# Ledger of designs, part 337: peptides against a protein of PDB entry 6IDX

Target 1, 380 residues: chain A of PDB entry 6IDX
Amino acid sequence: KELAKLSADVTFATEFINMDGIIVLTRLVESGTKLLSHYSEMLAFTLTAFLELMDHGIVSWDMVSITFIKQIAGYVSQPMVDVSILQRSLAILESMVLNSQSLYQKIAEEITVGQLISHLQVSNQEIQTYAIALINALFLKAPEDKRQDMANAFAQKHLRSIILNHVIRGNRPIKTEMAHQLYVLQVLTFNLLEERMMTKMDPNDQAQRDIIFELRRIAFDAESDPSNAPGSGTEKRKAMYTKDYKMLGFTNHINPAMDFTQTPPGMLALDNMLYLAKVHQDTYIRIVLENSSREDKHECPFGRSAIELTKMLCEILQVGELPNEGRNDYHPMFFTHDRAFEELFGICIQLLNKTWKEMRATAEDFNKVMQVVREQITRA

## One batch from the design tools (peptide; made by RFdiffusion4, then SolubleMPNN)

Design b2_p29_6_s1 (from b2_p29_6, 14 letters changed)
Fold by OpenDDE base, seed 5:
Structure b2_p29_6_s1 (fold): chain B 380 residues (1-380), chain A 29 residues (1-29)
Amino acid sequence: as target 1 above (380 residues)
Amino acid sequence: SDAELNERRSKKLRKLQEEAAREAAAARK
């Protein structure tokens, strides 16, 4: 107990480390010897002292043995562990994962996200916070392939549902640290969009061009049976498509694929447009047709607006940036939907279309509308 | 205190983020 308190002092820590004191603490954990009266209390103080000493950065985290890692992971995986030990064990594992890629690999073999989700189903917000912090550490340190697997796994949908129901909708106010960990998880989840955000469309890729054609079909051919494709000659067909792509508000009416060659937002804008068109079809058709039927120069160019809005959302959400420690801003919506970014896009494109109408904007006002929409999104 | 532990964690995460940001910025050069 006294050691745990004194370990916060840098002078004491330096002397204690010089006396191999950390090695003694690690050996106490490694031994697992429950022979002492008040073992749980002693262990909790030992783990506290260990954390406090390691936080001075004098000793490398790589000094810890595999036996130590297994003992700490054991305290996280066992259901009948004292809350004080569990909390400190989660904290140690997080610090190990963050400070050492070698320790990350070892810990990722010993624990699963599923085991950590069980620690979210408790009334103790401190345990919940440390469990999310460890999940975030594992997510941050995971290689790209494993990050995508963690994202695609049934675990993420389940994780978001558990966080929503047991943390966000919990009977207790969210503390600053929990809000920070939710923000971190949000940022790390949105960073998975970076690949699509930085993917340029290939204007020669037929499969990608077929997606743009599908956007046209959904907007303008919704009542026409695909069987009644009028066999009008290739030239009339090209001229018709050019008109339709103009009505969709693409900048390049001849080859809309060129509008998706800019990164950011690249293909992510097309993904958002396709999601809106398929999942919110009535909203999509309404937005397109309301603007396509206008002859008053107050038409909102949907294609251009969708691309620039996607770029703006990536900037607001800091897609591809690391989490900032000073930020605690999380959006509950990101825990309510599997495709929260696309749903946010669907809300924001409606807001943009409304704002465009209210401002009586023309194509010259485009940047001004986007600035107003940015302010509206960032104040919400 | 749990508050001091959280403050230390936040400081450590910042350092790691600053290091990772420096490494990512160095890898992009």
Scores: peptide ipSAE 0.024, ipTM 0.522, DockQ to the pose 0.387; fails the geometry check
Fold by OpenDDE base, seed 2:
Structure b2_p29_6_s1 (fold): chain B 380 residues (1-380), chain A 29 residues (1-29)
Amino acid sequence: as target 1 above (380 residues)
Amino acid sequence: SDAELNERRSKKLRKLQEEAAREAAAARK
C-alpha cells in the first residue's frame, strides 16, 4: 500500500526502478502464488505500484514477460476475480496495447472482445470504463485487416445494446472518462466509413450506375402503374432519364455518376441515398416528389444536397481523424442504431429539406442553407 | 457538468428525431 502510494512520485519511482524494484513486482505477478495471506490485497497493491511506476515512462512496456501478460490476461478472462485486481488488470492491458504493437499482438491472442463484453454488464463504472478502454485500444491498434473484423464485432448489436443498457441507460451519471471512451468508440467506428468516403464512383461501373437507376425507380416508378412504362425508343428513354435525374436534383442530369466522383464523400453519399430510399422509402419519395413538382425555382436539389450533407456529416463526425484525448462528446444514436450514420443522414436530410422550405431558398442560396443546417446539427 | 452537457445533447438529438417523426406523421395526414 505504501509502495503503491510512493510509486506515484517520480523521484521514488526512479530510485525504486534503479533498485530493480519493478522486476521484483513483475516476478511476484508471474509467480501466481496464491499461498500468501491477503493475496488479493497484496496483488492489488502490486498491480497499482506497477501501473504507477510504468506511467513515469522510465521503463519500456516491452520489458514485461509473456508469463506476466498471461497472468494479467488470466485475471481478466477468469470468472470471480476480485474487482480491485480486475480493474488494475484491465488498465495494465490497455496500457500495454497502447504502448506496444508487440504486446498488442500477444494480448489479442489471449483475450477476446467477448470476454471484455462480460465486464460491461457489471454495476461498477470503473470496470466498465476500463473494459471499453481496452476494447478501444485493441480496435485502434488492430491492423487494417483485423480492424474490420473487430468492427464487425462492434457492429454486433450485442456490444452496442450492452453499452446502451448497462452504461448509457444506467442509473448513475456517466463520468468524464466513460464519456471519453464512448466518444473514442464512436470515432473509431465512424472511421470505418473512410474507405467509402474516399471511394470515387467509376462512371463505367454498371453496378454503381444501377444503384443510381434504382434511386430513380424508387422515386418515380414506385407510384407509376407499370402499364405506363413508355415502351418507346432508346432516345426518348434517355431524355426521360435526364428529366428524372434533374428532378432528383443531381448536378449532372445527363450522367449523375459524375456527381459521385468527388471525394469526399464519394460513394458514401450514394450509400446514404440508397439506404434512405430503401429503409425510409416514404420519406425519400416525399422529399423527392415535393421538390420535383415545383416549378417556382424553390426546389431543393436532393442529389446535390445529399452529397454535400454527407460531406458535412463526415466533417462534423471527424471521419478519418484520430480520437481527441480532450473530447467526451458522443451521440447516443450511435448505440441505438446499427446504421447510425445513415440514420443520422436521414434525419439531417429532412432537416435540410425543412430549412430549405423555411428559408424559401433557391439554388443560389444553397451554401447559405448548408451553413444554417451545419449550425443546427452542431448545436444539437 | 460534462454529464449535463451530454444529457442536453442527447435530449436535443431525441427532440430532433421526435420533431422529424411528428412532421412525417403530419405529412401522412
Scores: peptide ipSAE 0.006, ipTM 0.308, DockQ to the pose 0.020
Fold by OpenDDE base, seed 3:
Parts: structure tokens; sequence; C-alpha cells
Structure b2_p29_6_s1 (fold): chain B 380 residues (1-380), chain A 29 residues (1-29)
């Protein structure tokens, strides 16, 4: 206990480390021997002293043995560990992962995200915080090939559901540290959108063109039996499609693919439009048809609006930004749904369409409408 | 107090997370 307290002092830490004191602490953990009276309390203080000593940055984290890592991972993977030991073990693993790529590799072999999820199903918010912090650390240190697997683990309905039900909707106020770790997790999740946000549409990619065509089909042909598409000649079809793309509110009526060549938001805007059209088909059709039937110049250009809204949402959510140590703002909505960004887009595009109507906007008012919508989204 | 220790650790871990994020971003460029 006294050692753990004194280990916070850099002078004491330096002297103790110079006396190989940290090696003694590591060996105590490695031994795993429950032979000592008050083993749990002694181990908790040992782990505290170890953390405080390592926190001075005098000793490399790479000094720890595989046996030490396995013992610490064992305390995290076993269900019946003292809460004090578990908390310190999570903090040690987080520190190991953050400080060393070699330790990350070893730890990633010994623990699973599933094991860490079990520590979210507890009433102790500090345990929950360190479990999320370790998940965040593993995500940050994951190589690009494994990052998608981690992303898929974040996409696991189970992790989000558990965070929502046991952390966010818990019977306790969320502390600033938990809010920060939820913010970090959110930022890491949004950074998965960065690739799509920065992906330009290839106007020559047939699969991408087929998505735009599917948007047209859903909007205009959804009531028509696909069998009754009249075999009218290719030229009349091109002219009809140009009209349809104008009614969809694309800027380039001839080649809508050109509207997705600008990054941001690139292909992410098309993903949002397709999601809206497939998942919220009635809402999509309503928005498109209400604006396509207007001859009064008060039509809201859906395609242009969807692109600019996607860009605005990326700006508001700071997609591609790194997690800041000082921030603790997280959106509970992003833990409620697997496709939370696309759902947010679907809410915001309806808000945009409503705001456009309320303002009696024309194409000249587009930027004013977008500014009003930005203010509405940022105040909500 | 354990709370003061946790607060100090929290601040340090946040800094380490930000550093790790910067390193990970630099490795992607």
Amino acid sequence: as target 1 above (380 residues)
Amino acid sequence: SDAELNERRSKKLRKLQEEAAREAAAARK
C-alpha cells in the first residue's frame, strides 16, 4: 500500500527501479501464488505500484514477460476475479497495448473482444470504462487488415446493445471518463466512413452506375411491374433517364455519376441514398415524387441535397479526425443502430426537405437552406 | 484516494490514446 502510494513520486520511482524493484513486482505477478495472506489486496497494490512505476516512462513496457502478460490476461478472462485486480489488469493491458506494438500482438492473441464485452455487463462504471478503453486501444493499435475485423466487432449488434443498455441507459450518471471513452469509440467508428467519404465514383464502373439506376427504378418504376418496362428504343430511354435524373435532383442530369466524383463525400453519399431507398423506401419515394411533380421552381433537388447533406454530416461528426484527449461528447444515437450514420442521414434529409418547404426555397436559396439545416442539426 | 489515482491514470491514458491515434494515422500516410 505504501509502495503503491510512493510509486507515484518520480524520485522514489527512479530509485526503486534502479534497485530492480519493478522486476520483483513482475515476479510476484508471474508466480500466481495464492499462498500469501490477503493475496487479493497485496496483488491489487502490486499491480497499482507496477502501473505507477511504469507510468514514469523510465522502463520500457517491452520488459514484461509472456508469463506476466498471460497472468494479467488471465485476470481479465476469468469471471471470478476481484474487482480491484480486474480494474488494474484492464489498465495494465490498455497501457501495454498503447505503448508497444509487440505487446499488442501478444495481448490480441490472449484476449477477445467477447471477453471484454462481459466486463461491460457489470454495475461498476470504472470496470466498464477500462473495458471500453482497452477495446479502443486494441482498435487503435490494430493493423489495417485486422481493423476491419475490429470494425465488424464494433458493428456487432451485441457490443452496441450492451453499451447502450448497461452503460448509457445504466442507472448511474455517466462519468467524464466513460463519456470520453464512448467519444473515442464513436470517433473510431466514424473513421470507418472515411474510406467511402474519400472514394470517388468511377463514372465507368457499371456496378456504381447500376446503383444510380436502381435509385431511379425505386423512385419511378416501383409501382410498375418490372415486366412491363416498354421496350422503347435506346435513345428515348436516354432522354427519359435524363429527365428522371433531373427529377431526382442530380446536378448532372446527363451523367449523375459525375456528382459523386467530388470527395468528400464521394461514394458515401451514394451509400446513404441507396440505404434510404431500400430501408426507408416510402420516405424516399415521397421525397422524390413530391419534388419531381413541382413546376413552381420550389422543388428540392434530392440528389444534390443528399450529397451536400452527407458532406455536412461528415463535417459535423468530424469524420476522419483523430480522438482528442479533451473531448467527452458522444451521441447515444450512434449506439442505438448498426447503420446509425445512414439513419441519421435519413432523419436529416427529411428535416432538409421540410425546411426547404417551410422556407419556400428555390435553387438560389440552396446554401441558405443548408445553413439553416446545419444549425438545426447542431442544436438538436 | 483511489479516485485521485484513477483521475491521474485517466488523464495519462487519454494522452496515450491520442498519441497512439497520431501514430496510427502517421502509419497510414
Scores: peptide ipSAE 0.430, ipTM 0.916, DockQ to the pose 0.848; fails the geometry check
Fold by OpenDDE base, seed 4:
Structure b2_p29_6_s1 (fold): chain B 380 residues (1-380), chain A 29 residues (1-29)
Amino acid sequence: as target 1 above (380 residues)
Amino acid sequence: SDAELNERRSKKLRKLQEEAAREAAAARK
C-alpha cells in the first residue's frame, strides 16, 4: 500500500527501479501464489505500484514476460476476480497494447473482444471504461488486414447493444473519461467509411454499373421481375436509360458512373443509395418519383443530392479524422443501429427533400438548400 | 485512491491513444 503511494513520486520510482524493484513486483504477479490470506489486496497494490512505476517511462513495457502477460490476461478472462484487480489488469493490458506492437500481438492471442464485452455488462463505470479503452487500443494497434475484422466485430449487433443498454442508457451519468472512450470508438468506426469515401467508381466495372442499373430498376420497374435482363440494348433502350438517369437526378445522366468518380464521397454515396433503395424501398421510390414527375423546375435531383449529402455527412462526422485527446463528444444514435451511417443518410435525404420543397428551390438554389440542411443536421 | 489513479492514467492513456492513431494513419499512406 505504501509502495503504491510512493510509486507515484518520480524520485522514489527512479530509486526503486534502480534497485530492480519492478522485477520483484513482476515476479510476485508471475508466481500466481494464492497462499496468502490477503493475496487479493496485496495483488491490487502490487499492480497499482507496477502501473505507477511504469507510468514514469523509465522502463520499457517490453520488459514484461509472457508469463506476466498470461497472468494479467487470466485476471481479465476469469469471472470471479476482484474488481480492483480487474480494473488494474485492464489498465495494464491497455498500456501494453498502446506502448508495444510486440505486446499487442501476444495480448491479441490471449484475449478476445467477446471477453471484454462481458466487462461492459457490469455496474462499475471504471471497469466499463477500461474495457472500451482496451477495445480501442486493440483497434488502433491492429494491422490493416485485421482492422476490418475488428470493425465487423464492433458492427456486431451484440457489442453495440451492450454499449447502448449498459453504458449509454445506464442509470448513471456518463463520466468524462467514458465519454472520451465512446468518442474514440466512434471515430474509429467512422474511419472504416474512409476507404469507401475515397474509392472512385470505375466506369468500366460492370458490377458497379449494375448497381446504378439496379437503382433505376427499383425506382421505375418496381413491379417488373428482374428476369428481363437488359439483352442487346437497342439505341432506344440506351436513350430510355439516359432519360431514367436524368429523372434519378444524376449530373451525368449519360454516364452516371462519372458522378461517383469524385472523392470524397466516391463509392460511399452509391452504397448509401443502394442501402436506401433496398432497405427503405418505399421511401426511395417516393423521393425519386416525386421529383422525376415535376416539370416546374422545382425538381430535387436525387442522385446529385445523395452524393453531396454523403459528402456533407462525412464532413460533419469528421470521417478520416484522428481521435483527439481533448474531445468527448459522441453520438448515441450510432449505437442504435448496425448500419447507423446509412440510416442517418436515409433520415437526412428525407430532410433534404422536405427542405427543398419548403424553400421552393430550383437547381440554382442547390448550395443554399445544402447549407440549410447542414445547419439543421448540426443542431439536432 | 482508485479515483486518483484513474485520473493520472486517463491523461497518459489519451495521449498514447492519439499517438497510436497517428502511427496507424501514417501506416495507411
Scores: peptide ipSAE 0.425, ipTM 0.920, DockQ to the pose 0.885

Design b2_p29_6_s2 (from b2_p29_6, 15 letters changed)
Fold by OpenDDE base, seed 3:
Structure b2_p29_6_s2 (fold): chain B 380 residues (1-380), chain A 29 residues (1-29)
Amino acid sequence: as target 1 above (380 residues)
Amino acid sequence: SDSELNKRRMEKLRKQQAKAAKEAAEAKK
């Protein structure tokens, strides 16, 4: 206990480390011997002293043995561990993951996200916070090839649902540290959108063109039996498609693919449009048809609006930015749905369309409408 | 108190996480 308190002092830590004191602490953990009276309390103080000593940055985290890692991982993986030991073990693992790529690899082999999820299903918010912190550490240190797998593990309906139900909707007020870890998790999740946000559409990619064509089909042909598409000649089809793309509100009516060549938001805007069209088809069709039937110059250009809204949402959500150590603002909404960004887009595009109508906007008012919508989204 | 100790630990973890995030971003450049 006294050692754990003194280990917070850098002078004491330096002297104790110079006396190989940290090696003694690691060996105590490695031994796993429950032979000592008050083993749990002694181990908790040992782990505290170890953390406080390592936090001085005097000793490399790479000094820890595989046996030590396995013991600490064992305390996290076992269901009946003392809460004090579990908390410190989660903190040690998080620190090991953050400070060493070699330790990350070893820990990622010993610990599953499923085991960490069990520590979110507890009433102790500190345990929950350390579990999310470790998840965040694993995500940050994951190599690019495994980052999508981690992302998929975050997209596991189970992890999101557990965070929502046991952390966010828990019977306790969320502390600032938990709010910060939820914010970090949110930022890391949104950074997965960065690739799509920075992906330019290839106007020559047929699969990407087929998505734009599918948007047209859903908007204009959804009521027409696909069998009755009249075999009208290729030229009339091109002219019809140009009209349809104008009614969809694309800037380039001839080649809508050109509207997705600018990054940001690149392909992410097309992903959002396709999601809206498939998942919220009635809303999509309504928005498109309400604006396509107008001859009064008060039509809201859906395609242009969707692109600029996607860009604006990326700016508001700071997609691609690093998690700020001072921030603790997380959005509970992003834990309510697996496709939370696309759902947010679907809400915001309806808000945009409403705001456009209320303002009696024309194409010249586009930037004013976007500014009003930005203010509405940022105040909500 | 254990609460103060936990607060200090959480603050340290936050700083370490922010450092690791910077290092990971630099390694991507």
Scores: peptide ipSAE 0.436, ipTM 0.920, DockQ to the pose 0.798
Fold by OpenDDE base, seed 1:
Structure b2_p29_6_s2 (fold): chain B 380 residues (1-380), chain A 29 residues (1-29)
Amino acid sequence: as target 1 above (380 residues)
Amino acid sequence: SDSELNKRRMEKLRKQQAKAAKEAAEAKK
């Protein structure tokens, strides 16, 4: 207890570290010896002293043994561990993950997101906060090939549902620290959209062009079997499609693929449009047909609007921005659905279409409509 | 208090997390 208190002092920490004191603390953890009276209390103070000593940055986190890591991971995975030990163990794991790529690799093998989910179901908000912080640390330190797996783990209905029901909709106020960790988790999730946002469409890629053709098919040929998707369209088919792409509100109605060459929002806009068309088909068809049948210059160009709205949403959500230490603003909506960005797009495109009608807008008013829609989205 | 200790730790963790995020962004460049 006294050691844990004194370990916060840099002078004491330096002297204690110089006497190999931190090695003694690690060995106490590694031994796992429950034979001592008040073992749990002693261990909690040992872990406190260890954290306070390591927080001075005098000793590298890489000094810890695999046995130490396994013991700490064991305290996180074991049922009925003392809350004080669990809390300190989560904090140690988070610090290890953040400070060392080597330790990240070892910890990622010992701990599953599923084990951390169990610590979200508790009534202790501090435990919940450290569990989310550790998830965030694992996400941040994940190699690029595993980031999508972490995203998929977050997209898992179970984790989102638990965060939503036990953290966000809990019977207690969310503390600033929890709000920050939820914000960070949200930012890390949105940063997965950055790749698609910065991916230019290749106008020569037939597979990408087939997505645009599928948007046309869903809007105008909804009863037609996709097996009859004509490959190389004759000139007459090209002329027909040019009319359809004009009705879809693409800027380049001859080659709509050119509208997706601008980054941002690149291919992310096409992903949103396709999601809307497949998941919310009736809404998509309604929006397209209502505007395609207008001859009064009050048509809302869906394709252009979808692209600019996707770009706007990326700007509002700060897609690609680093998590800011001072921010605590999270959107509970993003914990309600696995495809929350695409669902937000689907809500906002309907809002845009409504606002366009209410303003009696023309193509010249496009930027004014977008400004009004931005204001509506940022106030909601 | 344990609460004050936790607050100080969480503040340090925020800084470490932001540092790690910066390092991860620099590694993508």
Scores: peptide ipSAE 0.438, ipTM 0.921, DockQ to the pose 0.829
Fold by OpenDDE base, seed 2:
Structure b2_p29_6_s2 (fold): chain B 380 residues (1-380), chain A 29 residues (1-29)
Amino acid sequence: as target 1 above (380 residues)
Amino acid sequence: SDSELNKRRMEKLRKQQAKAAKEAAEAKK
């Protein structure tokens, strides 16, 4: 206990480290000897002293043995561990993950996100905070190939649902530290959209062109009686599609693929449009057909609006930005759905379409409508 | 107190996390 307090002093820490004191502490953990009276209390103070000593940055985190890592990971993965030991063990693991890529690799082999989920279901907010911090650390240190797997693990309805129900909707105030970790987790989740946001459509990619064609099909062929035989010649078919792409509100009616060559939002806009068309088909069809039947120049160009709205949402949500150490603002809405960005897009595109009508907008008013919609989204 | 110790640790972890995020972004460039 005194050692743990004294370890916060840099002078004492330097002297203690010079006396190999930290090595003695690591060996005490490595031994795993439960035979001592007051083992839990002694271990909690040992882990406290270890953290405080390492916090001075005098000793590299790479000094720890694989046995030490396994013992600490064991305290996190085992059921019925003392809360004081668990809290310190989570903090040690988080620090190890952040400070060393070598330690990250070893810890990622010993601990799964699934094991950390159990620590989110407890009433202790400090435990929950350290568990989310460790998830965030693992996410940040994951190599790009494994980052999508971590992302998928976060996109697991289970982790999201547990955070929502046990953390966000918990019967207690969210502390600043927890709010920050939720913010970081949200930023890391949004940064998964960055790749799609920066992916240009290839106008020569047939699979991507088929998605645009599917948007047309869902909008216009789903209500058309199959009696309109597809048998009219290739030129008449091309002319028909140009009309349909105009009705969809694409800027390039001849080749809508060109509208998705701008990054941001690139292919992410097409992903949002396709999600809306498949998951909220009635809403999609209603928006498209309501505007496609207008000849009064008050038609809302869906395709253009969807692209610019996707870009705006990326700007509002700061997609691709680094997590700021000073921020603690998170959106609980993003924990309510696995496709929360696409759902937000679906809400906002309806808001845009409504605002366009209320303003009696024309194509010349487009930027003004987008400004009003931005203000509405940022005030909600 | 254990609460003050925990607060100080969480603040340090926040700074380390922000540093790691920056390093990860620099490694992507």
Scores: peptide ipSAE 0.438, ipTM 0.921, DockQ to the pose 0.851
Fold by OpenDDE base, seed 5:
Structure b2_p29_6_s2 (fold): chain B 380 residues (1-380), chain A 29 residues (1-29)
Amino acid sequence: as target 1 above (380 residues)
Amino acid sequence: SDSELNKRRMEKLRKQQAKAAKEAAEAKK
């Protein structure tokens, strides 16, 4: 206990480390020897002293043995009665993951996100915070190939729903520390959109062009009996599509694929449009048809609007930016749905279409509408 | 207090996380 308190002092820490004191603490953990009276209390103080000593940055985290890692991971993976040990163990693992790629690899083998989910279902917000912090650390230190798996694990309805129900909608006010970890988790999740945001459409890629054609089909062929085989005339087909792509509000009516060559938002805009068209088909068709039937120059260009809205949402959500240590602002909405970005897009495109109508906007007012919509989104 | 200790620890962890994020972004370039 006294050691744990004194370990916060740099002078004491330096002397204690020079006496190999930190090695003694690690060996106490490694031994796992429950023979002492008050073992749990002693262990909690040992782990506190260890953390305080390591926090001086005098000793590398790589000094820890695999046995030490396994003991600490064991305290996190096993049902333990002592919340104090669990909390310190989560904090140690987080620090290990953040400070060493070698330790990250070892810890990622010993601990699953599924095990950490159990620590989110508790009433102790400190435990929940350290569990999310460890998830964030694992996410951040994951190699690119495994980040998608972590993303998929987060997109798993289970983790998201547990965070929503047990953390965000918990019976206790969210503390600043938890708010920060939720913010970090959100930033790391949005950064997965960066790849698609920075992916240019290839105008020559047939598969990507078929997605644009599918958007046209959903909007305009929904009432046409599939029995009207698209007439064999390649030229009539091109002319019809050019009209349809104009009605869809693409800037390039001849080759809408060109509208997706700008990054940001690149292919992410097309993903949002396709999601809207497939998941919210009635909303999509309504928005397109309401504007496609207008001859009054007050038509809202859906394609252009969807692209610029996607870009604006990426800017608002800071997609591709690093988590800031001083920020605690998170959006609870992003924990309500698996495809929360696309759902937000679907809400915002309806808001844009409404705002366009209310403003009686023309194509010249486009930027002004986008500014009004930006203000509406950022105030919500 | 345990609360003050936790606050101080969380502040350190924020800094470490921000550092690790920067390092991860630099490793991607």
Scores: peptide ipSAE 0.434, ipTM 0.919, DockQ to the pose 0.817

